Peptides against a protein of PDB entry 3J47. Designs and how they scored, part 1

All scores and structures are predictions.

Target 1, 121 residues: chain A of PDB entry 3J47
Amino acid sequence: IRLTNQLKSLKGLQSKLKDVVEYLDKVINKELPINHTILGKLQDVFNLLPNLGTPDDDEIDVENHDRINISNNLQKALTVKTNDELMVIYISNLVRSIIAFDDLIENKIQNKKIQEQRVKD
Target 2, 26 residues: chain B of PDB entry 3J47
Amino acid sequence: NAQYHLLVKQGDGLLTKLQKYGAAVR
Unless a header shows other numbers, all headers, positions and changes below count from the first letter of the chain.
Peptide ipSAE is a variant of ipSAE made for these designs: the mean of its two directions, with the distance scale d0 fixed at 1.0 Angstrom where the peptide's residues are scored. Compare it only between designs on the same protein; published cut-offs may not carry over.
The geometry check fails a fold that doesn't show the stated peptide or that is severely misdrawn somewhere.

## One batch from the design tools (peptide; made by RFdiffusion4, then SolubleMPNN)

Design b1_p13_1_s3
Fold by OpenDDE base, seed 5:
Structure b1_p13_1_s3 (fold): chain B 121 residues (1-121), chain C 26 residues (1-26), chain A 13 residues (1-13)
Amino acid sequence: as target 1 above (121 residues)
Amino acid sequence: as target 2 above (26 residues)
Amino acid sequence: SAQKQLEELLKEL
């Protein structure tokens, strides 16, 4: 049961990580807006991941301890990788928001100048 | 983790400033 | 004005 759950979680994580990478590539290429639902689901998986690594069972054979440590290190590495990916997405969104806002401000300034010229004429 | 949270906090601060500016220009 | 404030915000990024 435990190994099957770990394998299922790892497969789920791998699939989501692939989806995030594909999404990031589309965002970098300006082809698609950010799907907040995918990001939310990814965050939920990461919040649940620490709970999957806690052994509730007292009978940890010494061979299982090394595998648990390797699993925890891999999980930590995957968490760091995902945090980096989320950071890139976040920065990309901020940059896009700033650019869109800059264009909006410039348009408003131009409209104001045109209106002021019309009032003076 | 701490560096990530710091960067996110800075970005949120900038977004808030941007929103305030947008409201002032409206 | 507005543009200068935006430039300042971009410098803080």
Scores: peptide ipSAE 0.341, ipTM 0.868, DockQ to the pose 0.064; fails the geometry check
Fold by OpenDDE base, seed 4:
Structure b1_p13_1_s3 (fold): chain B 121 residues (1-121), chain C 26 residues (1-26), chain A 13 residues (1-13)
Amino acid sequence: as target 1 above (121 residues)
Amino acid sequence: as target 2 above (26 residues)
Amino acid sequence: SAQKQLEELLKEL
C-alpha cells in the first residue's frame, strides 16, 4: 500500500512536472502570455529544490555568459544526479517489495502445506 | 530520457505482474 | 515472528 501510494504520488508529480514543462514551452513559444503568478510559484518550487542555482545576480555582466553556461551545466548535472539517485531508491524499494512479496507467498504456501499435513494426520 | 522511460515501463510491468500474482495467491 | 514482521513491513510499503 505505501509503495503503491509512493508510486502514485511520484506519477502524480511526474504528470504535474510534465504539465509545467508544457506550459513553459508554450510561454517560450509565445503561445501564452507570461503569467507572473505561475512564474512566482515555479520560482518558489525551484527555491525549495536544493540550490538549483539560478544566480539571483541581477548583475549579469556580459562577461558572465560563460559562467551562466557553467551554472546551467552544473544545475543540469545536479538535476540528473538527483534523478538518478531517486531512480536508484525507487528500484531498490521495488526490488525489496518483490523479495518481501515472494517470501510472503512462500510462507503462505508452506503454511498451507503444514495445515494440509495436519488434517491428514 | 528513453532509458528512464524504459526502466519505468519495466517497473510498472513488473508491479502489475506482482499484483496479479498476489491476487491469484489470495 | 519474522513472517509477521515481514507482513508489517509490506503493509508499511
Scores: peptide ipSAE 0.326, ipTM 0.856, DockQ to the pose 0.165; fails the geometry check
Fold by OpenDDE base, seed 1:
Structure b1_p13_1_s3 (fold): chain B 121 residues (1-121), chain C 26 residues (1-26), chain A 13 residues (1-13)
Amino acid sequence: as target 1 above (121 residues)
Amino acid sequence: as target 2 above (26 residues)
Amino acid sequence: SAQKQLEELLKEL
């Protein structure tokens, strides 16, 4: 019963991680808007991930140690991959912000020129 | 990690400058 | 001035 619940929880976590990756891919592809709340929660998850690698010392059979090390390495690799994806999203948002500010500046310059022309007439 | 932190720091600096500019233009 | 600041920001990227 406990092992089945742990496996179910792990499968649930794996499914959620897959959903997160899919969400990040959609955000990178501009299919969905960036949600800061989701990104903040993801960052929190990543900050907690180093602590997920502390097995409570009590009942880890030696044969599971290699599988756990492989899974931890894979999880670390997935963490790095997700950090890279978050970085790409962050850069993309910065670029979009810069473009939006450029447009704002251009609009202000145009408005100023229109006002200066109206004052000269 | 270090490159990521450097990039994030650089991006935050840029964002701060952008915000200051946006505030000055308002 | 605003365009110059934006250009400087873009150069920092």
Scores: peptide ipSAE 0.355, ipTM 0.871, DockQ to the pose 0.057; fails the geometry check
Fold by OpenDDE base, seed 2:
Structure b1_p13_1_s3 (fold): chain B 121 residues (1-121), chain C 26 residues (1-26), chain A 13 residues (1-13)
Amino acid sequence: as target 1 above (121 residues)
Amino acid sequence: as target 2 above (26 residues)
Amino acid sequence: SAQKQLEELLKEL
């Protein structure tokens, strides 16, 4: 349940991020008008992300393209880190399940041996 | 990526062994 | 049964 919920939440986040990227690409291509409400919500999300320096709209100089690339690299690094953490949690839960099952099987074997001994007596 | 796939493959192998053992104890 | 406890644990994961 906990792992499944985390995976579901992560998939939901991934889908939402994809939708945001697709929306931003459409806005950049002038296929859709800039929705200030969506931009405001995106800005709030970015402000909650400690290191996505939103280049303020006013300094679209060539130097900001390098900063955007650096911010993208940092975002990628954070995404990789989060993926690694989730993987470790997944493996840890898998190992716990395997150990619990092994103990269960051993207990069942012991109980069967005890029953077989009681039938021979 | 390669280590991730290796860990997933090992996990699947353990799960398969566990399923076989559970079936043998039944 | 221990099998039921395992199934519950697997459901919790």
Scores: peptide ipSAE 0.365, ipTM 0.868, DockQ to the pose 0.435

Design b1_p13_2_s1
Fold by OpenDDE base, seed 5:
Structure b1_p13_2_s1 (fold): chain B 121 residues (1-121), chain C 26 residues (1-26), chain A 13 residues (1-13)
Amino acid sequence: as target 1 above (121 residues)
Amino acid sequence: as target 2 above (26 residues)
Amino acid sequence: KAEELLKKLKELE
């Protein structure tokens, strides 16, 4: 039962990571806005990953220590990769917010100049 | 880490310029 | 002053 749950969780994580990458590519190409639901589900998976590394305190077999270290290294590598992806998303959002605010300010200046001209005529 | 901090610092610099500009347009 | 700040923002895009 435990091995099947780990494989299901890993397949779910791999699918979500693929969806995040595909979403990032669409975001870079300006085709779609950020799906906060994918990010929330990804964060939930990361918060649940530490709980997948604590399987019940029954039976020290010396062969399990290498598998736990490999699992922890893979989990750490996946966490780093996701932190990098979340960072790219955050910066992409910041840049978009900056551009949108710059356009808003330029529009406000143009509107003020038009009003000042109408008061002088 | 270092490339991340550089990119965050660039974003903060842009945000600060944008805030100064928004204050000059008020 | 405001237009110069706008120009410096456009140079950073």
Scores: peptide ipSAE 0.236, ipTM 0.843, DockQ to the pose 0.061
Fold by OpenDDE base, seed 1:
Structure b1_p13_2_s1 (fold): chain B 121 residues (1-121), chain C 26 residues (1-26), chain A 13 residues (1-13)
Amino acid sequence: as target 1 above (121 residues)
Amino acid sequence: as target 2 above (26 residues)
Amino acid sequence: KAEELLKKLKELE
């Protein structure tokens, strides 16, 4: 029962990670706005990931040491991969904010120019 | 790492220019 | 000054 629940949780986590990657790709492609709540929850999951590598001390069979090292390396590789994904999102948001602010400034200049023309007439 | 720091530095440079521009338009 | 900053923004895009 416990092993089947762990496998189900791991499959659920894998599915959610895939959904996150797909969401990230849609955000990179500008198809969807970035959801800060999803990003914050993802960051929280990452901050908790180092603690997911502490099996509670009560059943470490020595044969699991290589699987634990592979799992920790995979988890570390996944952590690096998601740090890179979060980085791409941050940059995409930065670029989007820059464009939106450039448009806002251009609009303000145009409005100022229109006001200066109206005061000269 | 180096390409990322370069990209972040370019973004910060743009953001700083944008802030200066926003302050000049106020 | 504002237009020159806008020009420098467009050069960085």
Scores: peptide ipSAE 0.272, ipTM 0.852, DockQ to the pose 0.055
Fold by OpenDDE base, seed 3:
Structure b1_p13_2_s1 (fold): chain B 121 residues (1-121), chain C 26 residues (1-26), chain A 13 residues (1-13)
Amino acid sequence: as target 1 above (121 residues)
Amino acid sequence: as target 2 above (26 residues)
Amino acid sequence: KAEELLKKLKELE
């Protein structure tokens, strides 16, 4: 149950991230008008993320490009670290689920053997 | 990467054995 | 059969 909920939450986050990227690409390509409500929610998400250096479109001076690269590298490093940590947790929970299921099967076999002995007496 | 793929492959092998075991107990 | 699958599981841990 916990593992399935974590996997569902992670898939939900991945789907939402994909929808955000697809929306941003459509806005950049001028296929959709800028929705201020979606942009405001994106800004809130970026403010909750540790310094996603998206330059506000009002200060693209060439000196910010190195800071954007450093921020993108930090964000990539944090995303990779978080992915690796979630992966270790996922595998650890998978192994625990395997062991618990093995013990359950062994207990069912033992209970069946005990019932078959009681029918022969 | 390589250690991760090895660990995932081991987990898939265990899961497959566990599924066969569960089917043999039914 | 079941015990043999259990043994093969323990060999993978």
Scores: peptide ipSAE 0.248, ipTM 0.849, DockQ to the pose 0.052
Fold by OpenDDE base, seed 2:
Structure b1_p13_2_s1 (fold): chain B 121 residues (1-121), chain C 26 residues (1-26), chain A 13 residues (1-13)
Amino acid sequence: as target 1 above (121 residues)
Amino acid sequence: as target 2 above (26 residues)
Amino acid sequence: KAEELLKKLKELE
């Protein structure tokens, strides 16, 4: 039950993220007007992301285009790393749940053997 | 990617065996 | 049968 609910929540988040990307693509392609309320909430989400590439104040002369590409690549790399870490945690929780269920089944078999012995005495 | 798919496949194998065991104990 | 399934689970740990 708990793991199924977590998987359902993750699938729901993935669907919502896909809908946001599709909306942004339609706005970029000028198919839809810019919704300032959605854009503001997206900006808040991006501002809650760790500041990936505040350059330390000592390089004023790298073209703004290369800095944006480096920041986007670092953000993508950290998103991938975070996804991999969450995935490892999810698998670890699945394995722990499987082990705990195996131990519960073993305990149930032992209890059944003890009851069958008590009925023969 | 390949190691991850292997780990998921091992977990699915364990889960399937555990389900068969749980059904045999009932 | 149950003990054989248990043995096959222990072989996967």
Scores: peptide ipSAE 0.267, ipTM 0.845, DockQ to the pose 0.052

Design b1_p13_2_s2
Fold by OpenDDE base, seed 5:
Structure b1_p13_2_s2 (fold): chain B 121 residues (1-121), chain C 26 residues (1-26), chain A 13 residues (1-13)
Amino acid sequence: as target 1 above (121 residues)
Amino acid sequence: as target 2 above (26 residues)
Amino acid sequence: KAKELLEKLLKEE
């Protein structure tokens, strides 16, 4: 039962990571806005990952220690990869917010100039 | 980590400049 | 004035 749950969780994480990458590509290409639901579900998976690494303290077989270390290294590598993806998303959002605010400021300046010209006429 | 903090710091710098400009246009 | 300030802030990056 435990091994099947780990494989199911890993397949679920791999599928979500693929969906995040595909979403990032659409975001970079300006085709779609950020889906906060995908990010929230990803964060939830990361918060649950430490709890998947605590197998109940029943029976040290010496052959399981190498598999646990490989699993922990893979989880750490996946965590780093996702932190990098979340960072790229954060920066992409920041840059979009900056551009949108710059456009808003330019529109406000143009509106003020039009009002000042109408008061002089 | 260090590259992440540098990139966040650059983004915060841009945001601060943008806020100053928005205040000058008010 | 405001546009010139924006251009200065953009050039300091």
Scores: peptide ipSAE 0.316, ipTM 0.859, DockQ to the pose 0.049; fails the geometry check
Fold by OpenDDE base, seed 3:
Structure b1_p13_2_s2 (fold): chain B 121 residues (1-121), chain C 26 residues (1-26), chain A 13 residues (1-13)
Amino acid sequence: as target 1 above (121 residues)
Amino acid sequence: as target 2 above (26 residues)
Amino acid sequence: KAKELLEKLLKEE
């Protein structure tokens, strides 16, 4: 149950991230008008993320390009670290689920043997 | 990346084995 | 039988 919920939450996050990227691409390509409500929610998500250096479109001076690269490298490093940590947690929970299922199966086999002995007496 | 895919593949193998065992105990 | 299947599966890894 916990693992399935975590996997569902992660898939939901991945789907939402994909929808955001697809929306941003459509806005960049001028296929859709800028929705201020979606942009405001996106800004809130960026403010909750540790310093996603997206320059606000109003101050792209060429001196910020190195700071954007450093922020993108930090964000990539944090994303990779978070992915590795989530992976270790996923595998640990998978192994625990395997052990718990093996114990459940052995308990069912033992209970069946005990019932078969009671029918022979 | 490659170690991740290997470890996921091993986990999927164990899960498939466990499913076969669970079906044999029913 | 089930234990033997588990051991066979464990030995294939």
Scores: peptide ipSAE 0.308, ipTM 0.856, DockQ to the pose 0.047
Fold by OpenDDE base, seed 1:
Formats: sequence, structure tokens, C-alpha cells
Structure b1_p13_2_s2 (fold): chain B 121 residues (1-121), chain C 26 residues (1-26), chain A 13 residues (1-13)
Amino acid sequence: as target 1 above (121 residues)
Amino acid sequence: as target 2 above (26 residues)
Amino acid sequence: KAKELLEKLLKEE
């Protein structure tokens, strides 16, 4: 019963992680707006990930050590991959903010030019 | 790491200049 | 002045 619940929880976590990756891909592809709350929670998960690699030392059979090392290397690789994805999202947001601000400045210049023309007439 | 910091630094430079321009247009 | 600042911004990219 306890092992089946742990396996179910792990499968649930894997499904949620897949949903997060799919969400990040949709955000990168500009299909969805970036949710800062999801991003912040994801960053918090990453900051906690180094601690997820310390299984409490009390029940790990030596035969699982290679699978745990492969899983930890995969988890590190996934952490690096998601850090790179977060970086791309951050840059994409920065560029979008720059464009939106440039448009705002241009609109303000046009409005000033229109006002100056109206004062000269 | 170094390329990331360079790209972030370039973005911050653009943002700072953009802020100065926005302040000059006010 | 504002346009000249914008052109300086665009030239430094």
C-alpha cells in the first residue's frame, strides 16, 4: 500500500512536470501569456531541487545507487534545460517590454507633434 | 553562464537607455 | 532631442 501510493505520487509529479514543460513551450511559442506566479513557483522548485537529491540515508540499497545517479544526472540535465527555458522566457519578455516601450515612446512623440502643430495653427 | 550574463547585461543596457528616452519624452 | 536619443538607442544595438 505505501509503495503503490509513492509510485502514484511520483507518476502524478511526472505528469505535472510534463504539463509545466508543455506550458513553458506554449509560452515560448507566444501561444500563452507568461504567468509570473507559475514562473516564481517554478524558480522555487529549482532552488529546492538540489535538496531533492538527498534521499534520507536510512533505506537506500546499493543496487539503486547507479539508477539514482542516472536519475540525478537526468534531473540535473532537466534542471539545466528548464533554467535555459526560463532564460529564453526572460529574454523574450525583456524584448517584448522593449518593443512595447518603444511603441509607447513613438506614440508620445506623435502626440507631441500633433499638439505642436495645433498650437501653430 | 558568460553568454547569459552578456545577454542580460545587453538587455539591461537597452532597458536603461529606453528608460532615459521615456523620461526625456515626458 | 527625443528622436535623436531614439536614433542613438537604435545605433547602439
Scores: peptide ipSAE 0.329, ipTM 0.865, DockQ to the pose 0.045; fails the geometry check
Fold by OpenDDE base, seed 4:
Structure b1_p13_2_s2 (fold): chain B 121 residues (1-121), chain C 26 residues (1-26), chain A 13 residues (1-13)
Amino acid sequence: as target 1 above (121 residues)
Amino acid sequence: as target 2 above (26 residues)
Amino acid sequence: KAKELLEKLLKEE
């Protein structure tokens, strides 16, 4: 029962990670806006990851050391992959913020030109 | 890691330039 | 002036 639940949770995490990658690809392709709720959930997962890398030093048999090292390496690899995904989201948000700011600057320049024309008439 | 930090640093540089420009247009 | 400052900042990259 516990192992089946862990495997189900891992499959659920893998499915969510796949959905995030697919969402990121759509965001890179400018097909969809960034969902802040997905970003917040990814950040929450990252804040929980350090706690998943500390097995409490109380009570797990020496036979699991190789499986724990593989799990920790997989978790570290998942952490790195999710960090790369968060980076792509950060850059995408930064680029969108730049475009929105350029448009705001252009609108402000146009408004200033219109006001300068109204003062000359 | 190093390429990540370089790309974040470039983005932060561009954002800082953009903020300075926005402050000068205000 | 402001556009010229933006263009200068963009060229300093």
Scores: peptide ipSAE 0.315, ipTM 0.857, DockQ to the pose 0.046

Design b1_p13_2_s4
Fold by OpenDDE base, seed 4:
Structure b1_p13_2_s4 (fold): chain B 121 residues (1-121), chain C 26 residues (1-26), chain A 13 residues (1-13)
Amino acid sequence: as target 1 above (121 residues)
Amino acid sequence: as target 2 above (26 residues)
Amino acid sequence: KAKELLEKLKKEL
């Protein structure tokens, strides 16, 4: 039961992540207006990521093109870091699922041995 | 990147085995 | 079948 629920939850998360990616692709392709609520939640997820470098205060005015490239590189680095963290979580959940499965197999083997002993007595 | 994809592929293979056996245990 | 799947799992770990 618990393993099946975890697998179902992971499948649900994967489906939800796919829906977010499809939404982001539609926004990038200008097929849909940016939903500020979804963007705000995505920004909150990015803001919960450790901020690698506040540029220190003091240049307001004139370098908007380099700031957009730095922001895109930072956003790409944040996306890569988020993907790496999500991978570590995925692997950790996978390993936990394997261990719980090994225990399930061992329990089934033990139950079968007990049943085979009861048929011989 | 390549090691990442290899690790994910190994994980997916193992998950598929886990699913097949979980279905055979029930 | 069950034991054989366990042995395959053990060989992949």
Scores: peptide ipSAE 0.317, ipTM 0.852, DockQ to the pose 0.060
Fold by OpenDDE base, seed 3:
Structure b1_p13_2_s4 (fold): chain B 121 residues (1-121), chain C 26 residues (1-26), chain A 13 residues (1-13)
Amino acid sequence: as target 1 above (121 residues)
Amino acid sequence: as target 2 above (26 residues)
Amino acid sequence: KAKELLEKLKKEL
């Protein structure tokens, strides 16, 4: 139940992220007018996310390159740390699922043996 | 990186065996 | 079949 809910939430997040990317691509291609309300909400999401460095290639001079490199290194470090934490959680959940399945197998084998004994009596 | 991918690949192998068993026990 | 899959799982743990 808990893992299924987390997977559903993650799939919902992934779908919303895909819809945002598709919208941004249409805006970049000038197929849709810039909606300032959607852009403002996207900016709020990016301000709440620990900087995902999208270099929007529109006008920031060469003096910010060292601060952008430090931010990109911090973002890479946070992404690596998050990936390592997610990996540990994934392995832990995998091991728990394997143990719970081994117990279910043993219970089914025992139940089958009990039924086979009851048919021989 | 390589140890990470090996561990994920082993986990996916176990998960696949688990799924095949769950289907055979149904 | 079930027991053989269990033994394979135990060998991979």
Scores: peptide ipSAE 0.288, ipTM 0.853, DockQ to the pose 0.056
Fold by OpenDDE base, seed 5:
Structure b1_p13_2_s4 (fold): chain B 121 residues (1-121), chain C 26 residues (1-26), chain A 13 residues (1-13)
Amino acid sequence: as target 1 above (121 residues)
Amino acid sequence: as target 2 above (26 residues)
Amino acid sequence: KAKELLEKLKKEL
């Protein structure tokens, strides 16, 4: 019973992680708008990942040390990859915000010119 | 790390300029 | 003022 529940929880986590990756790919491809709440929760998950990778210092046999080091290196590599993905998303949002603002400025300048012309006529 | 922090700092500078302009346009 | 801010923004892009 306990082992079956742990396996079910791990499968559920794997499914959720896959859904997050698929969502990030859709956002990168501009198929979906960026949800800042999802990005914040993802960042929180990554900040908690180092704490999830500290098994309490109780009794791990010397033969598992190489597998733990490989797992830690893979986890670090995945963390770096995700930090890079979050950075690309942040830059993409910043650039979109700048473009939208430039368009808003130009629209406001045009509206002022039209109003000034109407007051002279 | 250092390049990432530089890029974030540049982005924050642009965002701050954007906010100042948005306030001056209102 | 608004035009000058637009020109500054264009120089940073």
Scores: peptide ipSAE 0.294, ipTM 0.854, DockQ to the pose 0.052
Fold by OpenDDE base, seed 2:
Structure b1_p13_2_s4 (fold): chain B 121 residues (1-121), chain C 26 residues (1-26), chain A 13 residues (1-13)
Amino acid sequence: as target 1 above (121 residues)
Amino acid sequence: as target 2 above (26 residues)
Amino acid sequence: KAKELLEKLKKEL
């Protein structure tokens, strides 16, 4: 139950993120007007992301394209790392659930054996 | 990507077996 | 039945 709910929530988040990307692509292509409320919420989400490389110190000049590519590469690398960490947590929770279930089965077998002994006495 | 999908598929298979057994033990 | 399902689970781990 708990793990299935987490997987459902993660799938729901993935669908919502896809819808946001599709919306941003339509805005970039000028197919839709810029919605300032959606952009504000996206900015809040980006501000909650760890600062993807503030270059330490001092140069305001004109290479905004390479900085955006480096930021996108770092964002992609952090997204992959986060996906790997979430995968490890998911596997760990599966293994723990399997162990706890094996223990529950063993406890049920023992309880049944104790009941069968009490009916023979 | 392929290894990730295979691992998720194996985990879903184990979870399905766990659910079937949990239903048979009740 | 329950013991056989346990042995199948142990064989897959």
Scores: peptide ipSAE 0.307, ipTM 0.855, DockQ to the pose 0.058

Design b1_p13_4_s2
Fold by OpenDDE base, seed 4:
Structure b1_p13_4_s2 (fold): chain B 121 residues (1-121), chain C 26 residues (1-26), chain A 13 residues (1-13)
Amino acid sequence: as target 1 above (121 residues)
Amino acid sequence: as target 2 above (26 residues)
Amino acid sequence: SAEELLKKLLEEL
């Protein structure tokens, strides 16, 4: 039961990670806006990942050790892949923030010019 | 990892500058 | 100026 639940959780995580990757690809391609909810959930998963790698279950069977190592390596690989995706999202958000700031600056400059023109008239 | 941390650090620096400028322009 | 600060920000990227 516990192993089955862990496997189900891992499969669920894998599916969700795939969905996140697909979403990220669409965001990179500017097809969709960034979903902050997905990002937050992904961050939560990352914060929990170090706890999933804790070897406190020392007692479970030698035959599972290779599967556990493969699972841990897969989880680590998934973690790295997801970190790369998070990085892309982070950069994308930074770029959007810069663009929004540029627009704000331009609007302020224009407003100042309009005010200066009104004072001269 | 190191490149990631560097990129994040640069982005945070940029964001901080952006915030300071936004506050000065207000 | 705002534009100058933005340029500096872009140069740090």
Scores: peptide ipSAE 0.344, ipTM 0.869, DockQ to the pose 0.056; fails the geometry check
Fold by OpenDDE base, seed 3:
Structure b1_p13_4_s2 (fold): chain B 121 residues (1-121), chain C 26 residues (1-26), chain A 13 residues (1-13)
Amino acid sequence: as target 1 above (121 residues)
Amino acid sequence: as target 2 above (26 residues)
Amino acid sequence: SAEELLKKLLEEL
């Protein structure tokens, strides 16, 4: 459930990010009017992202398609890294659960042996 | 992705063995 | 029981 929910949330985030990209492409291609409310929310999301190498405030020259690609690649790399870390945590919890169950079974076997010995005395 | 699926498959195999052992101890 | 808690944890995984 928890991992399935994390995976579902990550897939949902990926799908939502794709929808945002498709929307932005349609706006750039002038197929849809600019929705200022959607743009404002997107700007808020970008402002909450750690500044992944935005150079100094003064040169917002619109021409650097490459900088947007680098920032997106770094964000993607961080997202992939976070996903891998969450996956390792999940596997670690699975292994801990297996070990705890093995110990519980062994304790049950020992308790049964002690009870059988008490009935023979 | 492939390593993840391998690890999940190994975890499922261990869980199945553990379930069989737990049923044999009952 | 600890067994039931562990079973629930395994089901949640």
Scores: peptide ipSAE 0.379, ipTM 0.873, DockQ to the pose 0.401; fails the geometry check
Fold by OpenDDE base, seed 1:
Structure b1_p13_4_s2 (fold): chain B 121 residues (1-121), chain C 26 residues (1-26), chain A 13 residues (1-13)
Amino acid sequence: as target 1 above (121 residues)
Amino acid sequence: as target 2 above (26 residues)
Amino acid sequence: SAEELLKKLLEEL
């Protein structure tokens, strides 16, 4: 039962990670806006990932040590990968914010020029 | 990790500056 | 100016 639940949780995590990657790709491609709620949930998942590596003390079967090490390395690699993905999203958001700011500045400059022309006429 | 944190810190600084400017432009 | 602030922001990127 516990192993089945762990496997189900891992499959759920894998599916969620796949959904995140797909979402990230859509965000990188500018197809979708960044959803802060998704990012927050991802961060929460990452904050919980170190806790997923806490073996409940009870059945340390020695054969699981290599699998646990591989799983921990995979989890660590996945954590790094998602940190990189979050970084890409963050950079993409910064770039979008800068572009939006540039547009705002240009609009303000244009409006000011129009007002100055109206006052001179 | 350190490079990531540095990049995030720089980006947060930029975002803060952008927000301050956006507020001043309103 | 707004433009100058944008330039400074871009330089910090």
Scores: peptide ipSAE 0.357, ipTM 0.872, DockQ to the pose 0.057; fails the geometry check
Fold by OpenDDE base, seed 5:
Structure b1_p13_4_s2 (fold): chain B 121 residues (1-121), chain C 26 residues (1-26), chain A 13 residues (1-13)
Amino acid sequence: as target 1 above (121 residues)
Amino acid sequence: as target 2 above (26 residues)
Amino acid sequence: SAEELLKKLLEEL
């Protein structure tokens, strides 16, 4: 039962990670806006991951301790990887926002120059 | 973790400045 | 100017 749950969780995490990568690629390529719902669900999965590593059962067989440490290290590595992916998304959105704002500023400056020229004229 | 939080904090600061500027130009 | 404020923002990045 426990191994099957770990395998199912790992498969779920792997599938989610693939979806995040595909989403990131589409965001980098400017094809899709950020789906906040997907991001929220991803964060929820990560917040639940620490709970998957807590042994509820008191029977610590010595062989289980090494597996728990490996699982915790893998979970930590996956959390770091996801944080890096989220960071890339965040930076990408920030850069896009800055570019859009720059274009808006330039448009306003041009409009102001045109208006000032018309008043002189 | 600390570097990530620092970067996010810096980005949020920039976004806030950008928003203030956008409001001042309107 | 708006442009100067944007330049300062970019410098802080």
Scores: peptide ipSAE 0.336, ipTM 0.866, DockQ to the pose 0.059; fails the geometry check

